# Peptides against a protein of PDB entry 1MQS: the designs that were tried, part 195

Target 1, 223 residues: chain A of PDB entry 1MQS
Amino acid sequence: ILKMLFLNKDLNNNDNITTITDDIFNQQEIIWKVLILDIKSTATISSVLRVNDLLKAGITVHSLIKQDRSPLPDVPAIYFVSPTKENIDIIVNDLKSDKYSEFYINFTSSLPRNLLEDLAQQVSITGKSDKIKQVYDQYLDFIVTEPELFSLEISNAYLTLNDPKTTEEEITGLCANIADGLFNTVLTINSIPIIRAAKGGPAEIIAEKLGTKLRDFVINTNS

## One batch from the design tools (peptide; made by RFdiffusion4, then SolubleMPNN)

Design b2_p29_1_s2 (from b2_p29_1, 17 letters changed)
Fold by OpenDDE base, seed 2:
Structure b2_p29_1_s2 (fold): chain B 223 residues (1-223), chain A 29 residues (1-29)
Amino acid sequence: as target 1 above (223 residues)
Amino acid sequence: MSYEEILSKFEKDIENMNNYISNEILKNL
């Protein structure tokens, strides 16, 4: 998400949101931008970013795509919306009206071929293709976010993992179950986590297993 | 730009970003 907010520049995803925003904020001039969302993407953004995070990323205004928005012809816009015909038509209308200076379009999921062709066709007709700086899709599928605290509600997991009487096989089995639960959670939220675990314990085992599952998922999604 | 040029540009952007993100995920895992 932060990558998108910084116009898809390369960012170090190993750092937390605060570190990334602080580093960029201190090193570079802030480029103020408008963030345009839909209902689905609003829920995603709200879950991982605070108002202060948006400000540090240079987001001066955020609005819903269907909302009446004032023209800001000197301000670049970031669209983070679902790949629908309706949203494409709105974006093209915004382009026609010179609502913003630049358009960075990020679709939340895969853009169907027919809609990609439609977008290209409509943009071609406007004669303003130079204002479209980027078109990306499947952004939510690859969003690296810091997960909120949650529980898998596995009974006595901590006790079992820390009991010296627990066998290695039992620990391995439990770690696998935890990793499966975490993986399912990741798929549910459609966000790829940054995995951090203490070394030398069950947490490392879980992290390794989860990492493998996520790698396999990414590979399979690209195949 | 022509329709074909615009379409090609969008396709390239999408492909590049998807590849980049996929690679970054793999590096971080």
Scores: peptide ipSAE 0.514, ipTM 0.886, DockQ to the pose 0.414
Fold by OpenDDE base, seed 5:
Structure b2_p29_1_s2 (fold): chain B 223 residues (1-223), chain A 29 residues (1-29)
Amino acid sequence: as target 1 above (223 residues)
Amino acid sequence: MSYEEILSKFEKDIENMNNYISNEILKNL
């Protein structure tokens, strides 16, 4: 998240939030930015960062993507939103209207190929592609509830996994979604965890899926 | 920019970030 707030510049991952923000603030002029969120990313940001952290990162104001927002044509914008058709359309509309000076787009999870192509197509029609500075995906997909505990905010996950009426297909699908969320979390934290799960249940399925995703990712990116 | 150029740019951005993250993860293992 901090990397995103600093326009995805390199940060020292060994430093705490306060040290990073203080060092950057003291070494360079702060670039003021607008942060555009959705409901999910708002919860994520709020669980990880305090208001003072956002200010130190140069966030002038943050707003919901679906909310009416005043034009700030001289201010760069950071989008941190879910990869949906609706959000893409809103971003493109903001681009068309010259709502901000620059657009840094960060999706909370993996951007599907069809949506990537749609975004590129719409941006090409506007003639304002130069304002799109970067497009990233697979950021934080969890809510921190306690210092060492987080939630993916999946509704009724426990009930679904323990209901005898739930089909194996539904369980597999849910486990895949959980593994995807955990994968995105690991990427954002920038550390490979030691995965521990109880045997003989959904937790083992999730652990296996996550392990495979992590291994595949590391192999594919370093090959 | 053409559609193809824009698409290529976005793909490169995503790839670069993934590579960066992967390398940083490996350094910390």
Scores: peptide ipSAE 0.504, ipTM 0.884, DockQ to the pose 0.672
Fold by OpenDDE base, seed 1:
Structure b2_p29_1_s2 (fold): chain B 223 residues (1-223), chain A 29 residues (1-29)
Amino acid sequence: as target 1 above (223 residues)
Amino acid sequence: MSYEEILSKFEKDIENMNNYISNEILKNL
């Protein structure tokens, strides 16, 4: 998240949020930016950062993507939103209207191929592709509730996994969804976890799926 | 830029980020 707020520049500090923001704020000229969020990303940001942290990161104002926003043509914008057709259309509309000086687009989850192609197509039509500085996936499918605890916010997961009427296919599907969320979490925090799961149940299935995803990712990205 | 050039740029951005993340994970092993 901090990397995103600093326009995805490399940060050399492994310190806490306060130390990083203080160091940057004191050592470098702060670049003031607008942060555009949706409902999901707002919850994520609010769980991790305080208002003061945003200010120290150079966020002068933050707004919801669906809200009416005043043009700030001389100010760069950071979008941190879900990869949906609706959000893409809004971003492109903001681009067309020259709402901001630069566009840094960060999708909370992986961007599907069809939506990537749609974004590229729409941007090409505008003739303003130079204003889009970057497009990234952030892979945030979780809410951080405390420094060492997070939730995937999957509705009725416990009930579904413990209901004897739930089919094997339903369990497998849910476990896959949970594993995807955990995988995205690992990518976000840039740390390989020690996976601990109870044996003989859904937790073991999830652990195995997560392990496979992590191995595949590391192999594929380094090949 | 053409559609193809823009698409290629976006793909490269995403790939670069994935590589960055992978490298950071490996550093922490």
Scores: peptide ipSAE 0.510, ipTM 0.885, DockQ to the pose 0.671
Fold by OpenDDE base, seed 4:
Structure b2_p29_1_s2 (fold): chain B 223 residues (1-223), chain A 29 residues (1-29)
Amino acid sequence: as target 1 above (223 residues)
Amino acid sequence: MSYEEILSKFEKDIENMNNYISNEILKNL
């Protein structure tokens, strides 16, 4: 998240958020920018960063992507939003209207190929591709609730997994979704977890799926 | 930029980030 807020520059991640923000605030010229969020990313950011942290990172204004936003044509913008067609269309419209000086686009999860192509196509039509500085998929799909504790905020997950009326297909689907969320979390924290799960239940299924995803990712990235 | 150039740029950005993440994961393994 901090890397994103500092326009994906290399940050020494060995320090806590406070130390990093303080050091940058005190030692470097702050680039003031706008942060554009959706409902999901707002929850994530709010769980990890305080308003003061955002200010120290140079975020002067943060707004919802669907909210009416005032043009700031001389200010760079960071988008941190879900990879949806709707959000892409809004970003492109903002680009067309010269709403901001520069666009740093960070999707909260993996950007599907079709949406990537759509984004590229629409940007091409605008003739303003030079204003788009970065496009990343950040794989951030979790809420930090407490130190060393996070939640995927999946509604009724426990109830669904423990309801005898829930079908095997529903359980499998939910386990896959949970594993995806955990995978994204692992990628976000840049640390390989030791996976521990109770045996004989949904947790084991999730653990196996997560392990497979991690292995596949490492293999695919190293190839 | 052409559509293809833009697409390639975006793909490269995403790939670079993925590589960065992968490398960080490997360092911690």
Scores: peptide ipSAE 0.491, ipTM 0.882, DockQ to the pose 0.664

Design b2_p29_1_s3 (from b2_p29_1, 19 letters changed)
Fold by OpenDDE base, seed 1:
Structure b2_p29_1_s3 (fold): chain B 223 residues (1-223), chain A 29 residues (1-29)
Amino acid sequence: as target 1 above (223 residues)
Amino acid sequence: MSFEEILNKFENDIKKQQDYIAKKIKENL
């Protein structure tokens, strides 16, 4: 998240939020930016960062993507929103209206191929592709409830996994969804977790799936 | 820029991000 707020520049990830923000604030001129969120990403940001943290990161104002926002044509914007058709259309409309000087787009989860193509097509029509500086995806798609604790907020996950009437297929499907969410989390925090799971249950299945995804990702990216 | 050029740019951005993450994961293993 902090990397995103600093326009995805390389940061020393071993430092806490305060140290990183203080070092940047003291060593370099802060670039003031607008942060644009949706309901889901607002919950995520609010759980991880305080208002003072946003200010130290150079966020002058934050707003909801669906909210009417005043133009700030000389200010760069960071979008941290869900990869939906609606959000893409709003971003493109903001681009058309020259609402901001630069656009840094960060989707909270994986951007589907069809939506990626739609975004590219719409941006092409505007003739303002130069203002789109970055497009990233697979950021945090979970809610942090306390330090180092987060939830994917999958409805009834505990009940489903512990209900003896739940079928093996249903369990497998849910475990896959959880593993996908955890995988995205690992990518976002840029840290390899020590996976600990209880043996003989759904947690072990999830751990195995997550491990496989991480291994496959590392292999495929290094190729 | 053409549609294809823009699409390639976005794909490259996403790939660079993934490569960076993969590198960091490997370094931390």
Scores: peptide ipSAE 0.554, ipTM 0.920, DockQ to the pose 0.628
Fold by OpenDDE base, seed 2:
Order: C-alpha cells, then sequence, then structure tokens
Structure b2_p29_1_s3 (fold): chain B 223 residues (1-223), chain A 29 residues (1-29)
C-alpha cells in the first residue's frame, strides 16, 4: 500500500528492498495526492493504515469514488478501487473533466480483458491518455506478497522488520499486527488467498499467523 | 495516442507489476 501511495515509483527498479525503503523514507519532498477509494478498498485501507499514515504519505484528501468530489486539477490522484465497469466509467469521467492532474489507477483485483479494452477505448476518445500515468491490477494480491509494504498503523514497520537491532519479541509483535491487518483485508475482499512467504524471516511469521487466523475463521463460519 | 498504443501501455504496466511480484515471491521463497 505504501508503494501505491508513493505512486509506485520503485516498481521499475530492480532495487533491493533497502533501496526502496531509502527512497520512500528519504523522500524530502512530499507530493500531495488525492486518494480515491470504494467501499471495499476503504475497508482494506482502514484495516491496515491510520489516517496519520495517509498524511505521512502525502494524501491530503481521501474520498469515495461514487461521491461528488471537488476538482483539484493541479493535484495527482491515486485510485484504489475494484475493477468494475462503473468504476472505470467514473475514472474516465474524472479524466474528461480534468478533475486531477495525473491518474494512478490501482485495481484491487484482476482487471478482466474486456474492461481493460473498455478503459483503453474510453481513454483514447478523451485524447487525455498522457494523464494516465499507471494502470495496475491485483493490488491486494501484491500486498499479500509484500507485507513489508504495508505500513500498518505501526510507524516504520518495514524498518523495524529489517533492522538488525530489532528484538525477536518486537518482530513477533509487529508480525501479529500485520497478520491482523491482512486478515481483516482478506475478510473484506471475501477471498481466501494462498499464503506464500519466505522461510526464516518475518514473512514466514506473518504467513503462519495469518494462516491460523484464516483457518480459525473458516472453522467458525462453517460450524 | 491510439487505442492500440494505450492498450499496449496498460498491458505493459500490468506485466511490469506482475514481474515485480513474481520476483519478490521468488526472493522470499
Amino acid sequence: as target 1 above (223 residues)
Amino acid sequence: MSFEEILNKFENDIKKQQDYIAKKIKENL
């Protein structure tokens, strides 16, 4: 999520995790952005991030995609929404109206081919394709694969997990909080992920905790 | 940009993301 909030700048860099974190944390200039959400993504964000975390990431305003939003033509927008025809139409309408300066579109799940083509077609008609800076999908899956990119309500979670001075107890506590956030995210999207994690690190701890929570939930809902 | 150019751009963005995810998964396994 943090990567998304920083306009996914590091996706093109074969850079080590350390370089990505340095770029995020050493970014001297805060780029103010608008975050556009839907009901599902709002629940996801709320389960993982605090309002203060959004501010630290340069999110000046966050709004629901279906709400009437004031134009901010000089401000870039991040969309984090479900891949639906309705959301695509709204994004295109926002583009047509020059509601924002730049559009970073992140779909929460896989974007079907027909909707991808529809988006491209509508954008082509507007003549404003240059304002669309990024289109990503399966972002929730991406988050699960890189829990380190979740800024949970825990300040500097990534730094804490990668700091050799961090104690095992601190790591365990942090991993528990991450697992809780991920669990809430999974429940919100109503999809049970296949959990994969590296062995011997924080990711494994998170995966184990999340797996346990999911198993317990499934058992409790089926009984 | 033409429809085809825009579509290709979006496809490339999605591919780059997937490649990045795959790399991270591999690094974590």
Scores: peptide ipSAE 0.558, ipTM 0.917, DockQ to the pose 0.379; fails the geometry check
Fold by OpenDDE base, seed 3:
Structure b2_p29_1_s3 (fold): chain B 223 residues (1-223), chain A 29 residues (1-29)
Amino acid sequence: as target 1 above (223 residues)
Amino acid sequence: MSFEEILNKFENDIKKQQDYIAKKIKENL
């Protein structure tokens, strides 16, 4: 999700998490963006990210795709919505109206071939294909838990996790809270993600907790 | 851009994402 919020830019794998966060905060000019959600993705984002996290990612405004939104022609937009004909039509209408400067489209699940072709066809008619910077799908089908992603997502958690004054109990508690949030997200999506985490850090703790919750849920649901 | 060019662009984006995800999954298996 954070990668999405940073316009899916390749974060250099070699940079220390601290360096990435510091570089994002201190060196790189924060690109202010609009985040456009639907009901499903709102639930997901709300479970994983805090409002302050969105602000740190440069999200100035977030809104529902079906709501009336003010034009911000100089601001790039991130769409994180379900792959439906309705949402595609709205995105294309927003494109036609020059509602935003750039369009980063991220579908929550797999985009069917027919809808992909429909999107491409409609965009071709507008003559504004240059404004669409990227189209991704299946964003929620795969939750790849990378330490960098978690470090970026939870600034307060990052601060808490990296504060030498933070107790092991506090770290464990925070990891549990994160795992609970992710679990709720998974339930909302109604899909079982593949959980991957780096060893030796909070991500592993979170992954283990989440894995346990998911296993317990699957066992209880299939019983 | 033509319809075909746009379609190809989108397909390439999606493929790039899928490849990235697949790689990350493989690295953590």
Scores: peptide ipSAE 0.551, ipTM 0.919, DockQ to the pose 0.375
Fold by OpenDDE base, seed 4:
Structure b2_p29_1_s3 (fold): chain B 223 residues (1-223), chain A 29 residues (1-29)
Amino acid sequence: as target 1 above (223 residues)
Amino acid sequence: MSFEEILNKFENDIKKQQDYIAKKIKENL
């Protein structure tokens, strides 16, 4: 998240958000930016960062993407939103209207090919592609509730996994969703965890799926 | 920029990010 707030520049790998923000705030020129969020990303940001952290990162204003936002044509904007057609359309509309000076687009999850193409197509029509500085998909599909504790906000996961009436298919499906969320978490924190799971239960299934996803990702990105 | 150029730019951005992540994953495996 901090990397995003600093326009995905290489930040010194200090583990402490406060230290990073303090160091940057004190040592570097602050570029003031607008942060555009959606409901999902708002929850994520609020769980990880304090208002003071946002300020230290140079976020002068943060707003929901669907809210009426005042134009700030001289201010760069960071979008951290879900990769949806609706959000893409709004971003493009903001681009058309010169709402901000620069656009740093960070999707919370993987951007589907069709939406990528749609974004590119719409941007091409605007003639303002130069204002889009970057497009990333950060795969942030989790909420940090506590240090080293993550919630995937999957409704009734515990109940479903522990209900003896739950079918194997339902368990498998839920485990897959959990594994996907954890995978995205790993990508976001840029650290490979030691996977520990209880044997003989859904946790093991999740661990195996996660392990496979991580391995596959490494293979696919290196090819 | 043409559609193709823009698309390529975005693809490159995403790829760069993914490569970075993959590298970090590999370093920790």
Scores: peptide ipSAE 0.547, ipTM 0.917, DockQ to the pose 0.625

Design b2_p29_1_s4 (from b2_p29_1, 18 letters changed)
Fold by OpenDDE base, seed 5:
Structure b2_p29_1_s4 (fold): chain B 223 residues (1-223), chain A 29 residues (1-29)
Amino acid sequence: as target 1 above (223 residues)
Amino acid sequence: MSFEEILKKFENDIKKQLDYIAKEIEKNL
C-alpha cells in the first residue's frame, strides 16, 4: 500500500512506516496526489494507515470514486479500487474530462482479461493514453501481517496463481497443495485458526479446501 | 497509441508488479 502511495517507487523495506515517510519527506519533494477509493479499499486503507500517514505520503485529498469530485488538472491521481466495469468507466470518464494530470490505476484484486481489454479500448478512443502512467492489480489478494510469516516451500506458487496463462486445473491443483500444507501446519501448531481469505480468487479456494480438511479432521478425531 | 500498444503497456505494467511482489516475497521468506 505504501508503495502505491509513492507511485510504486522502490522503498527501502528495512524501515518502519514512520521512518520511511519521514525520510521521504525530508529528502524528496512531496508530490501531492489525490487518492480515489471505493468502499472496500477505504476500509482497507483505514485499517492499515492513519490520516497522518496519508498526509506524509503526499495524499492531499481522498475521495470515493462514485462521488462527485472537483477537477484538479494539475494534480496526479491514484486510483485504488475494485476491478469492475463501473469503476473502469468512471476512470475513463475522468480521463476524458482531464480531471487529473496523471492517472495511476491500482486495482485491489486481479483484473480480468475482458476488463483489461475494455480499459485499453476505451483509453485508445480518448487519445489520452499518455496520461495513464501505471496499471497494477492484485494489491489486496495477499495481505501478509508480519512477523508470523511461514513458507510452505511451494516453488513459484505466487507466479503460478497470478499468471493469466495458468489453467483453471493448474490453479485448482496448486490450491489443493497449499491447503494440504496449511493443514499440516495447523496440526503442528495444534490450534484451529480463524481463516480469512479474499473473495473471488485462489485464496478463497484455498480457504474452502482448508476448511473442509479441518472439519473432516475434527469429526474424525472426535469420533 | 493504438489499442494493441496500450494493451501491451498495461500487460507489461501488471507483469512488472507481479515480478516485484514475487521477489519481495522471496526475500521475506
Scores: peptide ipSAE 0.534, ipTM 0.908, DockQ to the pose 0.437
Fold by OpenDDE base, seed 1:
Structure b2_p29_1_s4 (fold): chain B 223 residues (1-223), chain A 29 residues (1-29)
Amino acid sequence: as target 1 above (223 residues)
Amino acid sequence: MSFEEILKKFENDIKKQLDYIAKEIEKNL
């Protein structure tokens, strides 16, 4: 999130928010920006950042995407919103109206192919593609809310799952390996977890496989 | 820019982001 607020520039990740913002503030002129949110992203931002953090990041104004917003044609805008047709249409309308100087679009989750194509098509029609500086997605998928991470030590799992060249068979195989690792972890801690996974992706496949393994295990141990 | 050029640009942006995140995860594990 902090990286997004600094237009996805490389930041030293080892520092706390205050140190990063102070260092940037001291070393470079703060670029003032508008932050455009939706209901979902507002909740996320509010849980992670304070108002003072936004100010230190150069956010002069934050608004809801559906709210009537005044034009700031000399100010760059950061969109952090859900990947929906409605939000895309609003962004394109803002682009058409020259509402901001530059557009940094960050979708909270994965942008479906059809919506990506729709965005590109609409932007093409406007003739103002140069104002779209960046399009990123899946930001919320990468927010680590847990203080501790455990790894299954599976090499390149993230890259494999996100590479469009990866075959369905390879994905299925990797998901099975991940589920096996998680299953072994559950057995080690001797506690049945509540499984939560995002829908429509590898996480769901993993969750289903893990659930099946746990059910089978319980049945076999009670028999 | 043409539709195809814009689409390719967006695809490249998304890919670069994912590659960066993957590398950062690997560094932190």
Scores: peptide ipSAE 0.526, ipTM 0.908, DockQ to the pose 0.436
Fold by OpenDDE base, seed 3:
Structure b2_p29_1_s4 (fold): chain B 223 residues (1-223), chain A 29 residues (1-29)
Amino acid sequence: as target 1 above (223 residues)
Amino acid sequence: MSFEEILKKFENDIKKQLDYIAKEIEKNL
């Protein structure tokens, strides 16, 4: 989400929200922006960010896409909305009316091919394609949610993994099972995590296996 | 820009995002 608020520039994902916002606020000139949301994305933003975080990210005004919004032709806009025909039409209308200086469009979920083509077609007719700086989708699939505690209910996993008598084959097998469980959990919560694991042990093996599964998933989702 | 050019631009943006996510996953392994 922070990446989106900074116009999808490269950010250090190893830093927490406070560190990122403070560093940018202190080291770089803030670009003031408008944030356009819908009901779903509003709930998401409210759960992850504080009002002060938005301000530090340069968000001066935020509004619902269906609400009447005042023109700010010299201000760039970030759309973070559901990929619907209605929202696309509103964005295009905003483009036609020169409501903002630049348009950064981020759809919350996958943009269907037909809607992608519709958006492109409508934009082509306006002659203002240069004002659309980027179009991203599936954005909510890639955000890290608040940490949750869960168990895979694998009996004696800790003991098995730390017992010096455990064979390499047993460890490898158990790690594969754990990775499968974690992968399924990731899919269930519909959020791609950042993986952290200690080096030189079974946790690293699990991380590698899980990482491979996640990479494959991301690649296949783009196809 | 033509329809085809715009469509290609959007497709490239979407692809770029996915590539970024994939790289971030790899970076954190």
Scores: peptide ipSAE 0.531, ipTM 0.906, DockQ to the pose 0.414
Fold by OpenDDE base, seed 4:
Structure b2_p29_1_s4 (fold): chain B 223 residues (1-223), chain A 29 residues (1-29)
Amino acid sequence: as target 1 above (223 residues)
Amino acid sequence: MSFEEILKKFENDIKKQLDYIAKEIEKNL
């Protein structure tokens, strides 16, 4: 997230958000930016960053993408939103209207090919492609509640996994969803965790699935 | 820029990010 707020520049790998923000705030010129969020990303940002952290990152204003936003044509904007057709249309409309000076687009999850093409098509029509500085997939599908603790906010996961009446199929499905969330988490934090799981339960299933996903990702990305 | 050029640009951005992540994964696997 901090990397995103600093326009995906290489940040010194300091583990402490406060230290990073303080160092940047004190040592580097702050580029003031607008942060555009949706409901999902707002929850994420609020769980990870304090208002002061946003300020230190140069975020002067943060707003929901669906809210009426005042034009700031001289201010760069960071979008951190879900990869939906609706959000893409809004971004393009903002581009058309010169709402901001520059557009840094970060999708919270993987951008489907069709939406990528749609975005490119719409941008091409505007003639303002130069204002779009980057398009990234953040693959954020978790909420950080505490340092090194996060929630995937999967409804009733604990109950479902621990209910003796839950079917194997239901468990398997839920484990897959959890593994997907964890996988996205790994991608987001850009760190491969040591996977620890209790043996003989759903945690082991999740661990195995996650391991497979990580391995597959490495293979597919290097191909 | 043409549609194709823009699309390629976006693809490159996404790929760059994924490549970075992949490298980090490889270092820790």
Scores: peptide ipSAE 0.533, ipTM 0.906, DockQ to the pose 0.594; fails the geometry check

